# Peptides against a protein of PDB entry 4ASU: the designs that were tried, part 106

Target 1, 270 residues: chain A of PDB entry 4ASU
Amino acid sequence: ATLKDITRRLKSIKNIQKITKSMKMVAAAKYARAERELKPARVYGVGSLALYEKADIKTPEDKKKHLIIGVSSDRGLCGAIHSSVAKQMKSEAANLAAAGKEVKIIGVGDKIRSILHRTHSDQFLVTFKEVGRRPPTFGDASVIALELLNSGYEFDEGSIIFNRFRSVISYKTEEKPIFSLDTISSAESMSIYDDIDADVLRNYQEYSLANIIYYSLKESTTSEQSARMTAMDNASKNASEMIDKLTLTFNRTRQAVITKELIEIISGAA
Target 2, 83 residues: chain B of PDB entry 4ASU
Amino acid sequence: FTFASPTQVFFNSANVRQVDVPTQTGAFGILAAHVPTLQVLRPGLVVVHAEDGTTSKYFVSSGSVTVNADSSVQLLAEEAVTL

## One batch from the design tools (peptide; made by RFdiffusion4, then SolubleMPNN)

Design b2_p15_1_s2 (from b2_p15_1, 5 letters changed)
Fold by OpenDDE base, seed 1:
Structure b2_p15_1_s2 (fold): chain B 270 residues (1-270), chain C 83 residues (1-83), chain A 15 residues (1-15)
Amino acid sequence: as target 1 above (270 residues)
Amino acid sequence: as target 2 above (83 residues)
Amino acid sequence: SEEEELEKKLKELNE
């Protein structure tokens, strides 16, 4: 490589390093906020899931319609955040299909659609875009919940798949169940709640769905920001190492050029 | 007893004597060993009576309340403020 | 987008 080539490469890598460092800082700030906001959201979300856990709602095997909600975002450069969710969605869809279930998919965030559109396009009901630019609000979750409920797809049960935040260096892709109003109403374990008006139960279910979606969004956001911070840090370090290597190469090449020029001068070939 | 909004936690697995909640069908008190029920909140006053006699008041906008067979209670409000 | 451009550059860097 010529000195010009090396110099060009060095400049390019240095620019990349500046960008990755900047993105790391931005991700760090967003992570800090997300982590703070996740604390109450987790209590809220876990509280909402308590009914389903305690009631042990089961869907009859003859019911075949299953909804998968994958939660991620529109933004990349965050390691395996999107692929992990997509992988679990694929696995779940395959398992359900093997069990004779009909599967439909909702994607929260455009990246899910980007990964799954070729293999699962026919199963998608809707994809929610413009996710990840700002922290998710309960209003956002409510919109998604409402769209789901008004989609016309009469699912029996479903799964919401998202990355649960564990630590700044760890997340885990998890699945939580969602149930249709009909499934809840017909569940034997719900008999102890008999004095509930149908309208009340419907409204309750709407809140429950919104709550769970909100919770998943908060977990996903926190996981994503931490992963992005790590990814950008790694990129910056890799860039730094490459800069060092290229600098050494540059110095060696420069010396070789000087030596060659001296030889040419001495030889009269210049 | 858990009482939370999306952005704030007021009680987390706490033991309380009684919780008064505003529901669409009317306000009612949740005591120990209350029968299992599901209700939807209306805008109104929540009153929490602690075991030590302390009373706390909150205004809620909407949400849900769940009373389970194991006496656990989840009060989840979309918006809530301390009074 | 800037993000897409950066992603391309990073891929090139890692190859």
Scores: peptide ipSAE 0.209, ipTM 0.921, DockQ to the pose 0.940
Fold by OpenDDE base, seed 4:
Structure b2_p15_1_s2 (fold): chain B 270 residues (1-270), chain C 83 residues (1-83), chain A 15 residues (1-15)
Amino acid sequence: as target 1 above (270 residues)
Amino acid sequence: as target 2 above (83 residues)
Amino acid sequence: SEEEELEKKLKELNE
């Protein structure tokens, strides 16, 4: 490589490093906020899931319509955040198909669609875009919930798949159940709750869905920002190493060029 | 007893004497060993009676309340403020 | 997008 080539590459990598460092800082700030906001959101969301855990709701085998909701975002550069969710979605879809279930997919965040569109295009109902630029709000979750409920797909049971935040260096892709109104209403384990009005139950389920979606968004966001911070840090380090290597190469090449020029002078070569 | 909004936790697995909640079907007092039920909240006043006799008041917008067989209660409000 | 461009560059960097 010529000195010019090396210099150009060095400049490019240095610029990349500046960008990744900046993005790391931005991600760190967003992470701090996300983590703070996750604390109450987790209590809220887990609280909403308590019924399903305690009631141990079962879906009859003859009910075959299953909805998979993958939760991530539109934004990349966050390690395996999106691929992890997509992987579990694929696995779940395959398992359900093997069990004779009909599977439909909703993607929260454009990255889910980006990953799965070729293999699962026919199973997609909708993709929610514009996720990840700002912290998710309950309003956002409500919009998603409402659109899902109005999608026309009458699922029996569903799975919401998202990355649960564990620590700044760890997340885990998890699945939580969602149930249709019909499923929850007909569940034997809900018999102790049977004295409730049907309208009340419907409204309750709407809140439940919104709550769970909100929770998943908060977990996902926190995980994503943390992962991005790590990814950008790694990128910065990799860039640094490459800069060091190229700098050494540059110095060696420079010396070689100088030597060549000196020889040409001494030899009288033009 | 858990009482939370999306942005704030007021009670987390706490023991309380009684919680009065505003529901669409009326005001309910949730006591220990209350029968399992699901309700939706209407805008109104939540009153939490602590074991020590203290009373806390909150205004909630909407949401849900769950009373489980194990006496656990989840009060989840879309918006809630301390009064 | 800017992010996509960066992703591309980062991939190239890691090759």
Scores: peptide ipSAE 0.195, ipTM 0.928, DockQ to the pose 0.944
Fold by OpenDDE base, seed 5:
Structure b2_p15_1_s2 (fold): chain B 270 residues (1-270), chain C 83 residues (1-83), chain A 15 residues (1-15)
Amino acid sequence: as target 1 above (270 residues)
Amino acid sequence: as target 2 above (83 residues)
Amino acid sequence: SEEEELEKKLKELNE
């Protein structure tokens, strides 16, 4: 490589490093906020899931329609955040299909669609875009919940798949159940609950769905920002190492060029 | 007893004497060993009676309340403020 | 997008 080539590459990598450092800082700020907001969101979301865990709602085997909701975002550069969710979605879809279930997929965030569109395009109902630029709100979750309920797909049971935040260096892809109104209303395990009005149950289910989606979004966001921060840090370090390497190469190449020129002068070579 | 909004936790697995909640079907008090039930909240006042005799008041918007067989209670409001 | 451009550059860097 010529000195000119090395210089050009150095400049390019330095620019990349500036960008990755900036993105790291932005991700760090977003992570800090997300982590703070996750604390109450987790209590809220886990509280909403308590009924389904305690009531042990089961879907009859004759019910075959299953909905998979994958939760991620539109934004990349966050390590394996999207691929982890997609992987579990694929696994779940395959398992359900093997069990004779009809599977439909909803993606929260464009990256899910981007990963799965070739292999699962026929199973996709809808993709929610514009996820990840701002922190998710309960309003956002409510909009998603409403669209799901009004999608026209009458699922019996569903799975929401998202990354649960553990620490700045760890997340785990998890699955939580979602149930249709019909499934909840027909569940034998619900018999222990006092006489519940159908309208009340419908409204309750709507809140529950919104709550679970909100919770999943908060977990996902926190995990994503943490992962992005780490990814950008790694990129910055890699860039730094490359800069050092290229700088050494530049210096060596420069010396070689000088030496060659001196030899040409001494030898009279053109 | 858990009482939370999406952005704030008021009670987390706490022991309380009684919780009065405003529901769409009417306000009711949740006592110890209350029968399992599901309700949805209407805008109104939540009153939490602590075991020590203290009373806390909250205004809530919409949401849900769950009373489980194991006596656990989840009061989840979309919005809630202390009074 | 800026992000896509960066992704491309990072891929090139890692090659």
Scores: peptide ipSAE 0.222, ipTM 0.930, DockQ to the pose 0.946
Fold by OpenDDE base, seed 2:
Structure b2_p15_1_s2 (fold): chain B 270 residues (1-270), chain C 83 residues (1-83), chain A 15 residues (1-15)
Amino acid sequence: as target 1 above (270 residues)
Amino acid sequence: as target 2 above (83 residues)
Amino acid sequence: SEEEELEKKLKELNE
């Protein structure tokens, strides 16, 4: 490589490093906020899921409509955040199909649609865009829940798939159940909850859905920002290493050029 | 007893004597070993009675309350503030 | 997009 080529590459990599460092800092700030906001959200969300865990709600085998909600965002450069969710969605969809279930998909965040469009386009009900620019609010979750409930798809049960935050260096893709009003109301295990008004149960279910979606969004956001921070850090380190390597190469090449020129002068070669 | 909003936790798996909650069907008190039930919240006053006899008051908006067979209670308000 | 462009550049850097 010529000195010019090396110089051009050095400039390019240095520019990339500046960008990745900046993005790391931004991600770090967003992560710190997300982690702080996740603490109460987790208590809130886990609390909402307690009923389903304790009641052991079962869906009859003759019911075949299943909804999969994948939760991620619109934003890239966050490692395997999106692919992890998509992978779990694919696995779940395949398992359900093998069991004779009808599967429909909702994507929260445009990246889910981007990954699954070719293979699962016919199964998508809706994709929610504009996710990840700002921290998710309960209002956002409510909007998603409302649209789902008004979609006209009469699912029997569902799964919400998202990345649960574990630590700054770790997340785990998990699945939580979603049940339709009909499934809950008809569940034998719910018989111990006596004298529940139908309207109350409907409203309760609406809150439950919004709660779970909100929880998933908060877990996903925290995981994403952490992953992005790590990804950008790694990119910055890689860039730094490459800069060092290229700098050495540049210096060696420069000396070689000088030496060659000196030899040509001494030898009388033009 | 768990009492939380999306943004704040007031009680997390705590032992309390009684919780009074405002529901659409009326206010009711949740005692130890209360029968399982599901309710939705109306805007109003939540009163938590601690084991030591102290009481705490909160204003809540919409939300839900769950009393499970194992006596666990989840009070989940969309918005809540300490009074 | 700028993000896509950066992603492309990062891939190139890692190759």
Scores: peptide ipSAE 0.212, ipTM 0.927, DockQ to the pose 0.926

Design b2_p15_1_s3 (from b2_p15_1, 5 letters changed)
Fold by OpenDDE base, seed 2:
Structure b2_p15_1_s3 (fold): chain B 270 residues (1-270), chain C 83 residues (1-83), chain A 15 residues (1-15)
Amino acid sequence: as target 1 above (270 residues)
Amino acid sequence: as target 2 above (83 residues)
Amino acid sequence: SEEEELEKKLEELKK
């Protein structure tokens, strides 16, 4: 490589490093906020899931309609955040299909659609875009829940798949159940919950769905920002290493060029 | 007893004597070993009676309340403020 | 997009 080539590459990598460092700082700020907001959201969301865990709601085997909601975002450069969710969605879809279930998919965030559009396009009901630029609010979750409930797809049960935040360096893709109103109302285990008005149960279910979606969004956001921070940090380190290597190469090449020129002058071959 | 909004936690797995919640039918009192039930919240006053006799008051908007067979209670409000 | 472009550049950097 010529000195010019090395210089050009060096400049390019230095620019990339500046960008990745900047992105790391932005991600760090967003992570700090997300983590703070996740604390109450987790209590809230886990509280909402308590009924389903305690009631042990079962869906009859003759019911075949299953909904999968994948939660991520529109934004990349966050490591395996999107692919992890997509992988589990694929696995779940395959398992359900093997069991004779009909599977439909909702993507929260455009990246889910981007990954699954070729293999699962016919199974998509809707994809929610404009996710990830701003922290998710309960209002956002409510909009998603409302659209799902009004979609006309009468699922029996479903799964919401998202990345649960563990630490700044760790997340885990998890699945939580969602149930239709009909499934909940007909579940034998719900018989102990006496004197529940049908309208009350409907409203309760609407809140439950919104609550779970909100929780999932908060977990996903925190996981994503932490992953992006880590990814950008790694990229910055890699760039730094490359800069060092190229700088050494540049210096060696420069010395070689000078030496060659001196030899040519001395030998008269110039 | 868990009482939370999306943005704030007021009680997390706490032991309380009684919780009064606003429902469409009026005030719903949740005592120890209350029968399992599901309710939706209406805007109004939540009163938490602690075991030590202290009382805390909150205003809530909408949401849900769950009383489980194991006596666990989840009060989940969209909006809630301390009074 | 700018993000996609950066992604490509970062992938090239890893090679």
Scores: peptide ipSAE 0.181, ipTM 0.926, DockQ to the pose 0.902
Fold by OpenDDE base, seed 1:
Structure b2_p15_1_s3 (fold): chain B 270 residues (1-270), chain C 83 residues (1-83), chain A 15 residues (1-15)
Amino acid sequence: as target 1 above (270 residues)
Amino acid sequence: as target 2 above (83 residues)
Amino acid sequence: SEEEELEKKLEELKK
């Protein structure tokens, strides 16, 4: 490689490093906000899931329609955030198929579709795009919930898969259950609840779905921003190491060129 | 007793004496050992009676309330403000 | 997108 080539590469890597450092700072700011907003969202979301946990709602084995909702975003450069969700979705889909279940998929965020399009395109009901640029709102979750309920797919049970935030350096892909109105209404464990009007139950279920989706979005966003911050930091460090290596190569090459020129001068071969 | 909106937590696993909630089927009070029930909130006033005798008032827009067999209560409002 | 371009550049750096 010529000195010119090395210099060009150095310049390119330095520019990349500047970009990754900037992105790290942006991710850090978004993470701080996301973490703050996650605190109440978690209480809210966990509260919504409490019924299903306490009632121990079971879906009859004869019910075959299963919905998988994967939650991530449209944006890359966040490590294994998207692949982790996709991997668990694939595993769940395969297990359900092996059990003779019909599986449909909803992707929240374009990255899910991007990863699963080739293998699971026929199973996708809908993909929600434009996720990740702005913090998710309850309104966003409500829109997703409404579209799901209006999709015409009458699932018996479902799973929402998302990354739960643990710490700035850790997240875990988790699955939470989603139940249809029919499944909830027919569950034996629900018999202890006083006569619930069908309209009330329907409305309750709609809120529950929106609540769970909102919760998943907030967990996912916080995890993503944290992961992006880490990814950009790692990229910056890698760039730094490469700059150091190339600088050494540059210095060695420069010395070699100088030595060659000196020898040519001394030898009189010009 | 848990009372929260998507953006704010008012009570988190707290012990309260009574919670009055506005539901679509009517307003009712949740006391200790209330029977399990599910209700949807209508716009209105929530009144929380603490064990120390203090009362707090809130306005809620919509949402849900769940009373479980273990006496846990989840009041989840789409929007809520302290009055 | 700028992000996609950056991803490509970052992949090239690993090599």
Scores: peptide ipSAE 0.173, ipTM 0.919, DockQ to the pose 0.951; fails the geometry check
Fold by OpenDDE base, seed 4:
Structure b2_p15_1_s3 (fold): chain B 270 residues (1-270), chain C 83 residues (1-83), chain A 15 residues (1-15)
Amino acid sequence: as target 1 above (270 residues)
Amino acid sequence: as target 2 above (83 residues)
Amino acid sequence: SEEEELEKKLEELKK
């Protein structure tokens, strides 16, 4: 490589490093906020899931329609955040298909569609875009919930798949159940909740869906920002190493060029 | 007893004497060993009666309340403020 | 997008 080539590459990598460092800082700020906001969101979301855990709601085997909701965002550069969700979605879809279930997919965040569109395009109901630019709000979750309920797909049971935040260096892709109104109303385990008005139950389920979506978004966001910090840090380190290598190469090449020029002068070839 | 909004936790697995909640079917008090039920909140006042006799008042917008067989209660409000 | 371009560059950097 010529000195010019090396210099160009060095400049490019240095610029990349500046960008990754900046993005790391931005991600750090967003992470700090997300983590703070996750604390109450987790209590809220876990509280919403308590019924399903305690009631141990079962979906009859003859019910075949299953909805998979993958939760991530539109934004990349966050390691395996999106691929982890997509991987579990694929696995779940395959398992359900093997069990004779009909599977439909909703993607929260454009990255889900980006990853799965080729292989699972026919199974997609909708993709929610414009996720990840700002912290998710309950309003956002409500919009998603409402659109899902109005999608026309009459699912029996569903799975919401998202990354649960564990620590700044760890997340885990998890699945939580969602149930249709019909499934909840017909579940034998719900018999202890007698005399529930149908309208009340419907409204309750609407809140439940919004709640779990909100929770998943908060977990996902926190995980994503943390992962982005790590990814950008790694990128910065990789860039640093490359800069060091190229700098050495530059110095060696420079010396070689000088030597060549000296030889040409001495030999009279120039 | 858990009482939370999306942005704030007021009670987390706490022991309380009684919680009065505003529901669409009317306000009712949740006591120990209350029968399992699901309700939807209407805008109104939540009153939490602590074991020590103190009471706390909150205004909630909407949401849900769950009373489980194990006496656990989840009060989840879309918006809630301390009064 | 700008982000996609950066992703591409970062992938190239990893080579």
Scores: peptide ipSAE 0.187, ipTM 0.928, DockQ to the pose 0.914
Fold by OpenDDE base, seed 5:
Structure b2_p15_1_s3 (fold): chain B 270 residues (1-270), chain C 83 residues (1-83), chain A 15 residues (1-15)
Amino acid sequence: as target 1 above (270 residues)
Amino acid sequence: as target 2 above (83 residues)
Amino acid sequence: SEEEELEKKLEELKK
């Protein structure tokens, strides 16, 4: 490589490093906020799931329509955040298909669609875009829930798949159940609950869906920002190492050029 | 007893004497060993009676309340403020 | 997009 080539590459990598450092800082700020907001969101979301866990709602075997909701975002550069969700979605879809279930997919965030569109395009109902630029709000979750409920797909049971935040260096892809109104209404385990008005149950279910989506978004966001922070840090370090290596190469090449020029002068070959 | 909004937790697995909630079907009090039920909240006042006799009041918007067979209660409001 | 461009550059950096 010529000195010019090395210089150009050095400049490019230095610019990349500046960008990755900046992105790291932004991710760090977003992570800090997300982590704070996750605390109440987790209590809220887990509270919403308590009914389904305690009631042990089961879907009859004759019910075959299953909805998979993958929760991620539109933004990349966050390690395995998207691929982890997609992997579990694929696994779940395959398992359900093997069990004779009809599977439809909803992606929260464009990256899910980007990963799965080739293999699962026929199973996609909708992809929610514009996810990840700002912290998710309950309003956002409500919009998603409403659109899902009005999608026209009459699923019996569903799975929401998202990354649960564990620590700054750890997340776990998890699955939580979602149930249709009909499934809840027909569940024998619900008999222990007092007479529930149909309208009340419908409204309750709408809140439950919004609640779990909100919770999943908060978990996902916190995991994503943490992962991005780590990814950008790693990128910055890699860039730094490359800069050091190229700088050494530059110096060696420069000396070689000088030596060559001296030889040419001495030999008269110039 | 758990009482939370998406952004704030007021009670987390706490023991309380009684919780008065505003529901679409009417306000009712949740006591210990209340029968399992599901309700949705209407805008109104939530009153929490602690075991020590302390009473706390909250204004809530929409949401849900769940009373489970194990006596656990989840009061989940979309918005809630302390009064 | 700027992000896609950066991703491409970062991939090149990893090689």
Scores: peptide ipSAE 0.201, ipTM 0.930, DockQ to the pose 0.931

